# Ledger of designs, part 28: peptides against a protein of PDB entry 6UG1

Target 1, 304 residues: chain A of PDB entry 6UG1
Amino acid sequence: SNEERKRRKYFHMLYLVCLMVHGFIRNEWINSKRLSRKLSNLVPEKVFELLHPQKDEELPLRSTRKLLDGLKKCMELWQKHWKITKKYDNVGLYMRTWKEIEMSANNKRKFKTLKRSDFLRAVSKGHGDPDISVQGFVAMLRACNVNARLIMSCQPPDFTNMKIDTSLNGNNAYKDMVKYPIFWCEVWDKFSKKWITVDPVNLKTIEQVRLHSKLAPKGVACCERNMLRYVIAYDRKYGCRDVTRRYAQWMNSKVRKRRITKDDFGEKWFRKVITALHHRKRTKIDDYEDQYFFQRDESEGIPD
Target 2, 301 residues: chain A of PDB entry 6UG1 as posed
Amino acid sequence: SNEERKRRKYFHMLYLVCLMVHGFIRNEWINSKRLSRKLSNLVPEKVFELLHPQKDEELPLRSTRKLLDGLKKCMELWQKHWKITKKYDNEGLYMRTWKEIEMSANNKRKFKTLKRSDFLRAVSKGHGDPDISVQGFVAMLRACNVNARLIMSCQPPDFTNMKIDTSLNAYKDMVKYPIFWCEVWDKFSKKWITVDPVNLKTIEQVRLHSKLAPKGVACCERNMLRYVIAYDRKYGCRDVTRRYAQWMNSKVRKRRITKDDFGEKWFRKVITALHHRKRTKIDDYEDQYFFRRDESEGIPD

## One batch from the design tools (peptide; made by RFdiffusion4, then SolubleMPNN)

Design b1_p10_6_s4 (from b1_p10_6, 5 letters changed)
Fold by OpenDDE base, seed 4:
Structure b1_p10_6_s4 (fold): chain B 304 residues (1-304), chain A 10 residues (1-10)
Amino acid sequence: as target 1 above (304 residues)
Amino acid sequence: DVYKEVKKKF
């Protein structure tokens, strides 16, 4: 019905705001001074020097290569720190079906919201789910004065799915779900003027995204609970930016159709949400990033 | 403001 379409759209919007606020709160928690002091001790001086290379004026790529090597060593150090990777409770922050939402409305299961103290203890001990692990890795890089962003792929229910039953059938549902991350890291490369993508936990990869990312879900089964639609970046200064364009090869032709921003009302609303979560002034880093997104939009073209 | 209100509820 038209009413059910409206209901799903509004519920998607509400759920998206809750997810984006969750990312903002986690980004505040990883700025903990107590956690920072503890995590800085995991990084030897030689690795710290690689994270802060001198600018090579002749070949800036040499400086980028040192930074990439430093980030690789940080991933290895993080794996040594992290002792226990817990499975997600149910689906974690992956996408729920409409049926699962309707069933959960009847079951007032108090989501045990992880307290800030418990989160800091979990990161400090190296015990938690993959999301806590990624968030802790971002905290370690920030403790080493690296300009690291927390990235969150927000998974609100699909308001474009108008099926009554949206149950997922499959024996490997959990493996397919966790194949791609929901949280990862970006690091600012001041030499190339680009963001470096770092997944320290799931795919254990570092990439300099050009046209596509390894972190973008591929295949029907993986996309059932992880649709790349709202990739939100949270920086150390409480900036909030939509970085979906980096990870979406087909932003204009495919991804936009699955976003609330497909119409002018949704675009204006989503911009208000981003603005409400963006707590810093614009910087030259934002200018370089916007220029990159513009070039990617021109290169994709506007679908006729 | 939205953050302060949501932080009071969570």
Scores: peptide ipSAE 0.016, ipTM 0.612, DockQ to the pose 0.051; fails the geometry check
Fold by OpenDDE base, seed 5:
Structure b1_p10_6_s4 (fold): chain B 304 residues (1-304), chain A 10 residues (1-10)
Amino acid sequence: as target 1 above (304 residues)
Amino acid sequence: DVYKEVKKKF
C-alpha cells in the first residue's frame, strides 16, 4: 500500500539518524585522552616518523610512500594488540530485514548498550567485535596526531524493498554478512591532497581509491545485509561528511535510487542531519574532497 | 540539536 511505503520510508529515516548518531558517539569516545595515552605507546618512534614524513619537494610521491609504509606497520602493530575478535551479537549493525524489525518490536528484549567505560576497556585490552577493533585503530592513529577519520557504512532497512516477507533464507551464512566491513578508516594524505582508505581488520588493505574500492560490497548474498548507500565520515574535530561518492562506482545510476536523497525532500532532510552532526568549520581539505567528488560525478555521467 | 534530543530518548 501507499501507507506501508510511507511507513517504511519514515522508519528508514529514523533508523538512519540513530545509526549516524551512534557513529558520532563512537567518534567522541575514541577521542578519549586516557585511551590516546595508552594507544600511543603501541607505536614506536620509527613508525611515528613514517606517519609524519617531511615533504619531498622533488618527488611528493616519496612522502606518500612513507605514509603508506607507516600505515601498513600500524596495521601490523594493531593485529598484535588485538587478542580476541568477538562475533557480532546477531547481525550487529548490518542491515536487518523488515520481518526481523517487526519480530524485534514484539520482543521487549532490552538491547544492552555498550557503555563508554566498557568500550574503552575493550579497546585497551584488545577484546571486542570488528567494529570496536576498527574504532580502536582510528583512536591509535589519532593518538599519533594522524588526521584519521572513522568511516561508517550506515545500514538502515531497505525502504525500496516493498515485499511483505523479507526473511532471508536461513542459509545466509554469517561469513557472507561479514565479508565486507561496516566500519573502516580514512587518513588524509597532505602530499597528494587525497584521503587514503584503510581497512585494518576485515580485508586488511590500504587503498588510494580512484574509481572504486575493494570495500564496496559485491554479489547478491553480501548485499543483502551490506548495501553501500550512506558512507559517513567522522573526523577528529567532530566533522561529519557524506563520502559515499568515493566508494560508489555507480552513485547516480544505482546508489541514489536506494537513498532517501532520491527526491528533493529527502535531500533537504539528509543535509539537515549532516549539518546537525557537523561541528567544525569548512577547511581546504573539504575543498579538495569536494573537487574529487565533482570530477567523479562528471566522469560517471547522468544515467540515461 | 538532534544529538541532544536523541541522547535524551536513550
Scores: peptide ipSAE 0.015, ipTM 0.613, DockQ to the pose 0.061
Fold by OpenDDE base, seed 1:
Structure b1_p10_6_s4 (fold): chain B 304 residues (1-304), chain A 10 residues (1-10)
Amino acid sequence: as target 1 above (304 residues)
Amino acid sequence: DVYKEVKKKF
């Protein structure tokens, strides 16, 4: 019905705000001065120097290579720190079906909300789920004065799915779900004027994304619980930016159709949500990023 | 209603 379509759209909007606020709160927690002091001790001086290379005036690419080598060594150090990777409780922050949402409303399952103190302890001990691990890695880079962003792929229920039963049946459902991350890192390369993508936990990869990312979910089974629609970046200065364009090869033709921003009402609403979560002034880094997104929109073109 | 509640938070 038209009423059910409206209900699902509004529930998607509410759920998306809750996810984006969750990302904001986790970004505040990883800025903990206590955690920063503890995590800086994991990075030896030689690795710190690689994270902060001098500008090579002859070949700026040499400076980028040093930064990439520093980030690789930081991923290796992080793997040594992280002792226990817990499985997600149920589906974690991956996408729920509409049936799962309706069933969860009837079941008064008290979601144990992780407290800030418990999060800081988990990161400090190296014991937690993959999301806590990625968030801790971002905290370690920030402790080394690296301009690292927390990236969150927000997974609200699909308001474009009007099926009555949306149950996902499959024995491999967990493996397919966790094949691609929900959280990752971006690091600003001041030499190339680009964001470097870092997945320290899942794929253990570093990328300089041009047209596509390895972190973008591929295949039907993986996309059932992880649809790339809302990739939100949270920086160390409490900036909030939509960076979906970086990771979406087909933003205009495919991704936009599954976003609330497909219509003017949804676009204006989503801009208000981003503005409410964006607590810093614009910088030249934002100008370089917007220029890159513009070039990516021109290169994709308008879908026929 | 959900829109009014979201709009009250923003």
Scores: peptide ipSAE 0.008, ipTM 0.567, DockQ to the pose 0.091
Fold by OpenDDE base, seed 2:
Structure b1_p10_6_s4 (fold): chain B 304 residues (1-304), chain A 10 residues (1-10)
Amino acid sequence: as target 1 above (304 residues)
Amino acid sequence: DVYKEVKKKF
């Protein structure tokens, strides 16, 4: 019905806000001074120097290479620190079906929310799910004064799916679900004036994304619970930015159709949500990023 | 966690 379409759209919007607020809260927890002091001790001076290379005036690319090497070594150090990767409870923050949402509404399961103290302990001990691990990695980079963002791929239920029963069939559902991350890191490269993408936990990769990322879900099975629609960046200064354009090859032709921002009402609403979560002044880094997104929009073209 | 917070609001 038209009512069910409206209900699913509204529920998607509410769920998206709750996901974005969760990302904001986790980003605040990452900024813990107590955690920062502990995690800075994991990074030896030689690696710290690689994270903060001098500007090579002859070839700025040499400075970027040092930063990339420093980030690689930080990923290796993080793997040594992280002792226990827990499986997600159920589907974690991956996308739920409408049926799972309805069934869950009927099930008064006492959901234990992870407290800030438990999160800080989990990161400090190296015991937690992949999301906690990525968040801890961002905390470690921030402890080393690196301009690292927490990236969250928000997975609200698909309001464009009007099927009543979308039971996901398959024993491989968990493996396909966790094939691509929900959380990752971006690091500002001051030399190239670009964000470097870092997945320290899942794919264990570092990318300088031009047109597409390895972190973008590929294949039907992987996209069932992980649709690239709302990639939100949370910085150390409580900035909140939509960075979906970086990771979406086909933003205008494909991704936009699955977003609330497909219409003017949804665009205006989503901008209000971003603005409410954005607690810093604009910077030159935002200008370079917006210029990159503009060039990516022009290069994709407007879909016919 | 978020799903739990969403569910507490419903």
Scores: peptide ipSAE 0.011, ipTM 0.642, DockQ to the pose 0.121; fails the geometry check

Design b1_p10_7_s1 (from b1_p10_7, 4 letters changed)
Fold by OpenDDE base, seed 4:
Structure b1_p10_7_s1 (fold): chain B 304 residues (1-304), chain A 10 residues (1-10)
Amino acid sequence: as target 1 above (304 residues)
Amino acid sequence: EEELLKLLFG
């Protein structure tokens, strides 16, 4: 019905805001001074120097290569620190079906909200789910004065799915769900004027995204619980930015159709949500990033 | 719109 379509759209919007607020809160927690002091001790001086290379005026690419090597070594150090990767409770922050939402509304499942103190302890001990591990890795980089962002791929239920039964086919194994991450890291490269993508936990990869990312879900089974629609970046100064354009090859032709921003009302609403979560002034880094997104939009073209 | 934002951030 038209009423059910409106209900699903509204619920999608509400769920999206709750996810974005969750990302904001986790970003505040990883700025803990106590955690920063502990995590800085994991990084030897030689690795710290690689994270902060001098500018090579002759070949700026040499400085970028040092930074990339430093980030690789940080990923290795993080693996040594991390002792236990817990499985998600149920589906974690991956996408739920409408049937699962309806069933959960009837069951007052006490969401065990992880407290800040428990989070800080989990990161310090190196034990928790993959999301906690990624968040801790971002905290370690920030402790080393690296401009690292927490990235969250928000997975609200698909309001464009109007099927009555949205049950997943029983073959959607946990392995297919967790094949791609929900949280990852970006690091600012001041030499190339670009964000470097770092997945320290799931795919254990570092990439400089040009056209497509390895972190973008591919395949039917993986996309059932992980649809690339809302990739939100949280920086050390409490900035909030939509960075979906980086990771979406087909933003205009495919991804936009699955977002609330497909119409003018949804675009204005989503912009208000981003603005409410953005707690810093604009910088030249934002200008370079917006220029990159513009170039990506021009290169994709407007779908006919 | 404003009411949803007020409900969530107010």
Scores: peptide ipSAE 0.024, ipTM 0.711, DockQ to the pose 0.066
Fold by OpenDDE base, seed 3:
Structure b1_p10_7_s1 (fold): chain B 304 residues (1-304), chain A 10 residues (1-10)
Amino acid sequence: as target 1 above (304 residues)
Amino acid sequence: EEELLKLLFG
């Protein structure tokens, strides 16, 4: 019905806000001074120097290569620190079906909210789910004075799915669900004026995204619980930015149709949500990023 | 519910 369409749209919007607020809160917890002091000790001086290379005036790419090598070594150090990767409770922050949501509303399942103290302890000990591990990795980079962002791929239920039974058609095993991450890291490269993508936990990869990312879900089974629609960046100064354009190859042709921002009402609403979560002034880094997004939109073109 | 939605989305 038209009413059910409206209900699913509004529920999607509410769920999206809750996810974005969750990301904001985790980003605040990452900035813990106590955690920062502890995690800085994991990074030896030689690796710290690689993270902060001098500008090579002859070939700036040499400085970028040092930064990339430093980030690779940080990933290796993080793997040594992390002792226990816990499985998600149920599906974690991956996408739920409408049937699962309806059933969960009937079952007052107390979402076990992880307290700030428990989170800090988990990161400090190296014990937790992949999301906690990624968040801790961002904290370690920030402890080393690296401009690292927490990235969250928000997975609200698909309001464009109007099927009554939204059960998964296939045996979507846990392995297919977790094949691609929900959380990752971006690091500012001041030499190339670009964000570097870092997945320290899932794919264990570093990339400089051009047209597509390795972190973008591919294949039917993986996309059932992980649809790239809302990739939100949380920086060390409590900035909040939509960076979906970086990771979406087909933003205009495919991704936009699955977002609340497909219409003017949804665009205005989503802008209000971003503005409410953005707690810093605009910087020159934001100008470079917006220029990159503009170039990506021009290169994709308007879908015929 | 509709009022909260109006407040959040109106």
Scores: peptide ipSAE 0.023, ipTM 0.698, DockQ to the pose 0.098
Fold by OpenDDE base, seed 2:
Structure b1_p10_7_s1 (fold): chain B 304 residues (1-304), chain A 10 residues (1-10)
Amino acid sequence: as target 1 above (304 residues)
Amino acid sequence: EEELLKLLFG
């Protein structure tokens, strides 16, 4: 019905805000001074120097290579620190079906919310789910004075799916779900004027994304619980930016149709949400990023 | 956060 369509749209919007607020709160917890002091000790001086290379005036690419090597070593150090990777309870922050949402509303399951103290302890001990691990990795980079962003792929229920029964085939559902991350890292490369994508936990990869990312879900089974629609970046200064354009090859043709921003009302609403979560002034880094997104939009074209 | 998560997942 038209009513059910509206209900799903509004529920999607509410769910999206809650996810974005969750990302904001986790980003604040990552900035813990206590955690920073502990995590900085994991990074040897030689690795710290690689993270902060001098500018090579002859070949800036050499400086970028040092940074990339430093980030690789940080991923290795992080793996040594991380002792226990817990499975997600149910689907974690991956996308739920409408049926699962309806069933959950009826079942007063005590959602065990992780408190800040428990989060800090989990990261410090190296015990937690993959999301906590990624968040801790961002904290470690920030502890080393790296301009690292927490990236969150927000997975609200698909308001474009009007099927009543959205039951997923249960076999291998977890493996397919966790094939691609929900959280990852971006690091600012001051030499190339680009964000470097880092997945320290799931794919264990570093990328300089041009047109597409390895972190973008591929295949029907993986996309059932992980649809790339709202990739939100949280920086160390409490900036909040939509960086979906980086990871979406087909932003205009495919991704936009699955977003609340498909219409002017949704665009204006979503912009208000971003603005409410954006707690810093604009910087030249934002200008470079917006220029990159503009070029990506021009290169994709407007779908006819 | 807990209340919002309860609202969403509770």
Scores: peptide ipSAE 0.026, ipTM 0.739, DockQ to the pose 0.112
Fold by OpenDDE base, seed 1:
Structure b1_p10_7_s1 (fold): chain B 304 residues (1-304), chain A 10 residues (1-10)
Amino acid sequence: as target 1 above (304 residues)
Amino acid sequence: EEELLKLLFG
């Protein structure tokens, strides 16, 4: 019905805000001074120097290569620190079906909310789920004065799916779900004027995204619980930005159709949400990023 | 629609 379509749209909006606020709160927690002091000790001086290379005026690419090597070594150090990767409880922050949402509303399942103190202890000990691990990695880079963003791929229920029964075929569902991350890192490269993508936990990869990302879910089974629609970046100064354009090859032709921003009302609403979560002034880094997104929009074109 | 916006952002 038209009423059910409206209900799913509104529920999607509410759920999206809750996810974005969750990302914001986790971004505040990883700015903990106590945690920063502890995590900085994991990074040797030689690795710190690689993270902060001098500008090579002749060949800026040499400086970028040093930064990339530093980030690779940080990933290796992080793997040594992280002792226990816990499985997600249920589906974690991956996308739920409408049926699962309805069933969960009927079940008084006490969601155990992780407290800030428990989170800081988990990161400090190297014990937790993959999301906590990624968030801790971002904290370690920030502790080394690296301009690292926490990236969250928000997975609200698909309001464009009007099927009543959206039950997923069960057995391989977890492996397919966790094949691609929900959280990752971006690091600002001041030499190339671009964000570097870092997945320290799942794919253990570093990439300089041009047209395609390895972190973008591929295949029907993986996309059932991980649809790339809302990739939100949280920086160390409490900036909040939509960076979906970086990771979406087909933003205009495919991704936009699955976003609340497909219409003018949804676009205006989503801009208000981003603005409410954005607590810093605009910088030249934002200008370079917006220029990159503009070039990506021009190169994709408007779907006919 | 405005009420949901007010509830979320008000």
Scores: peptide ipSAE 0.026, ipTM 0.703, DockQ to the pose 0.071

Design b1_p10_7_s2 (from b1_p10_7, 5 letters changed)
Fold by OpenDDE base, seed 2:
Structure b1_p10_7_s2 (fold): chain B 304 residues (1-304), chain A 10 residues (1-10)
Amino acid sequence: as target 1 above (304 residues)
Amino acid sequence: KKEFYELLFG
């Protein structure tokens, strides 16, 4: 019905705000001074120097290479620190079906919300799910004065799916679900004036994304619980930015159709949500990023 | 906060 369509759209919007606020709160927890002091001790001076290379005036690429090497070594150090990777309870923050949402509403499952203290302890001990691990990695980079963003791929239920009973085929569901991350890191490269993508936990990869990322879910099974629609960046200064354009090859042709921002009302609403979560002034880094997104939009073209 | 997490994860 038209009413059900409206209900699903509204629920999607509410769920999206919920996820975005969750990302904001986790980003605040990452900025813990107590955690920062502990995590800075994991990074030896030689690696710190690689994270902060001098500008090579002859070849800026050499400075970028040092930064990339430093980030690689940080990933290795993080793997040594992280002792226990817990499986997600149920589907974690991956996308739920409408049926699962309806069933969960009937089952008053006492959700144990992870407290800030428990999170900080989990990161400090190296015990937690992959999301906590990524968040801890961002905290470690921030402890080393790296301009690292927490990236969250928000997975609200698909309001464009009007099927009632999309039972996901059960057996391979978890492996396919966790094949691509929900959380990752971006690091500002001051030399190239670009964000470097870092997945320290899942794919264990570092990318300089031009047109597409390895972190973008591929294949039907992986996309069932992980649809690239809302990639939100949370910086150390409590900035909040939509960075979906970086990771979406087909933003205009495909991704936009699955977003609330497909219409003017949704666009205006989503901008209000971003603005409410954005707690810093604009910087030159934002200008470079917006220029990159503009160039990507021009290069993709407007879908006919 | 609690209701919000219950809505997300409940």
Scores: peptide ipSAE 0.024, ipTM 0.726, DockQ to the pose 0.108
Fold by OpenDDE base, seed 3:
Structure b1_p10_7_s2 (fold): chain B 304 residues (1-304), chain A 10 residues (1-10)
Amino acid sequence: as target 1 above (304 residues)
Amino acid sequence: KKEFYELLFG
């Protein structure tokens, strides 16, 4: 019905705000001074020097290569620190079906909210789910004075799916779900004036995204619980930016149709949510990023 | 602080 379509749209909006606020809170927690002091000790001086290379005036690419090597070594150090990767409780922050949402409304499942103290302990010990691990990795880079962003792929229920029964096939559901990450890292490269994408936990990859990302979900089974629609960046100064354009090959033709921003009302609403979560002034880094997004929009073209 | 501000605003 038209009423059910409206209900699913409004529920999607509410759920999206809750996810974006969750990302904001986790980004605040990883700025803990106590955690920063502990995690800085994991990074040897030689690795710190690679993270902060001198500008090579002859070949700036040499400086970028040093930074990439430093980030690779940080991923290796992080793997040594992290002792236990816990499975997600149920589906974690992956996308729920409408049936699961309706059933969960009836079951008062105590969502065991992780307290800030428990999170800081989990990161310090190296014990937790993949999301906690990625968040801890961002904290380690920030402890080394690296401009590292926490990236969150927000997975609200699909308001474009009007099926009553959205049951998923059970057998490999967890493996397919966790094949691609929900959280990852971006690092600012001051030499190339670009963001470097880092997945330290899931795919264990470092990439300089041009047109395609390895982190973009591929295949029907993986996309059932992980649809790339809202990729939100949280920086160390409490900036909040929509970076979906970086990871979406087909932003205009495919992704936009599955976002609340498909219409003017949804676009204005989503801009208000981003503005409410953005607590810093604009910088030249934002100008370079917006220029990159503009070039990506021009290269994709306007869908006919 | 200064270098980060320079990197962000410089």
Scores: peptide ipSAE 0.005, ipTM 0.450, DockQ to the pose 0.012; fails the geometry check
Fold by OpenDDE base, seed 1:
Structure b1_p10_7_s2 (fold): chain B 304 residues (1-304), chain A 10 residues (1-10)
Amino acid sequence: as target 1 above (304 residues)
Amino acid sequence: KKEFYELLFG
């Protein structure tokens, strides 16, 4: 019905805001001075120097290569620090079906909200789920004065799915779900004027994304609980930016159709949400990023 | 709280 379509759209909007606020809160927690002091001790001086290379005036690419090597060593150090990777409780922050949402409303399952103190302890001990691990990795890079962003792929229920029963049946559902991450890191490369993508936990990869990312979910089974629609970046200065364009190969032709921003009302609403979560002034880094997104939009073209 | 409601329903 038209009423059910409206209900699902509004519920998607509410759920999306809750996810984006969750990302904002986690980004505040990883800025903890207490945590920063502990995590900086994990990075030896030689690795710190690689994270902060001098600008090579002859070949700026040499400086980028040092930064990439420093980030690789940081991933290795992080793996040594992280002792216990817990499985997600149920589906974590992956996408729920409409049926699962309806069933959960009837079941007074007290979601155990992780407190800030428990989060900081988990990161400090190296015990937690993959999301906590990624968030801790971002905290470690920030502790080393690296301009690292927390990236969150927000997974609200699919308001474009009007099926009555949306239950996902499959024995490998968890394996397919966790194949791609929900949280990752981006690091600013001041030499190339680009963001470097870092997945320290799931794929354990570093990428300089041009047209596509390895972190973008591929295949029907993986996309059932992880649809790339809202990739939100949270920086150390409490900036909030939509960076979906970086990771979406087909933003205009495919991804936009599954976003609230497919119409003018949704676009205006989503801009209000981003603005409310963006607590810093614009910088030249934002200009370079917007230029890159513009070039990506021109290169994709308008879908026929 | 008020700003959050205005953001969702305004």
Scores: peptide ipSAE 0.024, ipTM 0.714, DockQ to the pose 0.078
Fold by OpenDDE base, seed 4:
Structure b1_p10_7_s2 (fold): chain B 304 residues (1-304), chain A 10 residues (1-10)
Amino acid sequence: as target 1 above (304 residues)
Amino acid sequence: KKEFYELLFG
């Protein structure tokens, strides 16, 4: 019905805001001074020096290579620190079906919201789910004065799915779900003027995204609970930016159709949400990033 | 925080 379409759209919007606020709160928690002091001790001086290479004026790529090597070593150090990777409770922050939402509305399962103190303890001990681990990795890089962003792929229910029953049938549902991350890291490369993508936990990869990312879900089964639609970046200065364009090969032709921003009302609304979560002034880094997104939009073309 | 909630639910 038209009413059900409206209901799903509004519920998607509400859920998206809740997810984006969650990301903002986690980004605040990883700025903890107490946590920073503990995590900085995990990084030896030699690795710190690689994270802060001198600018090579002749070949900036040499400086980028040192940074990449430093980030690789940080991933290895993080794996040594992290002792226990817990499974997600149910589906974690992966996408729920409409049926699961309807069933959960009847069951007032108190989401045990992890308290800030419990989060900081979990990161310090190296015990938690993959999301906590990624968030802790971002905290470690920030403790080393690296300009690291927390990235969140927000998974609100699909308002474009008008099926009544959206039950997922599959024996490997959890494995397919966790194949791609919901949280990862980006690091600013001041030499190349680009963001470096770092997944320290799931795929354990570092990439310099050009046209497509390894972190973008592929295959029907993986996309059931992880649709790349809203990739939000939270920086150390409480900036909030939509970085979906980096990870979406087909932003204009495919991804936009699955976003609230497919129409003018949704675009204006989503911009208001981003603006409300963006607590810093614009910088030259934002200019370079916007230029990159513009070039990617031109290269993809506007679908006729 | 209050202003954000007001912007979203007001």
Scores: peptide ipSAE 0.023, ipTM 0.713, DockQ to the pose 0.067

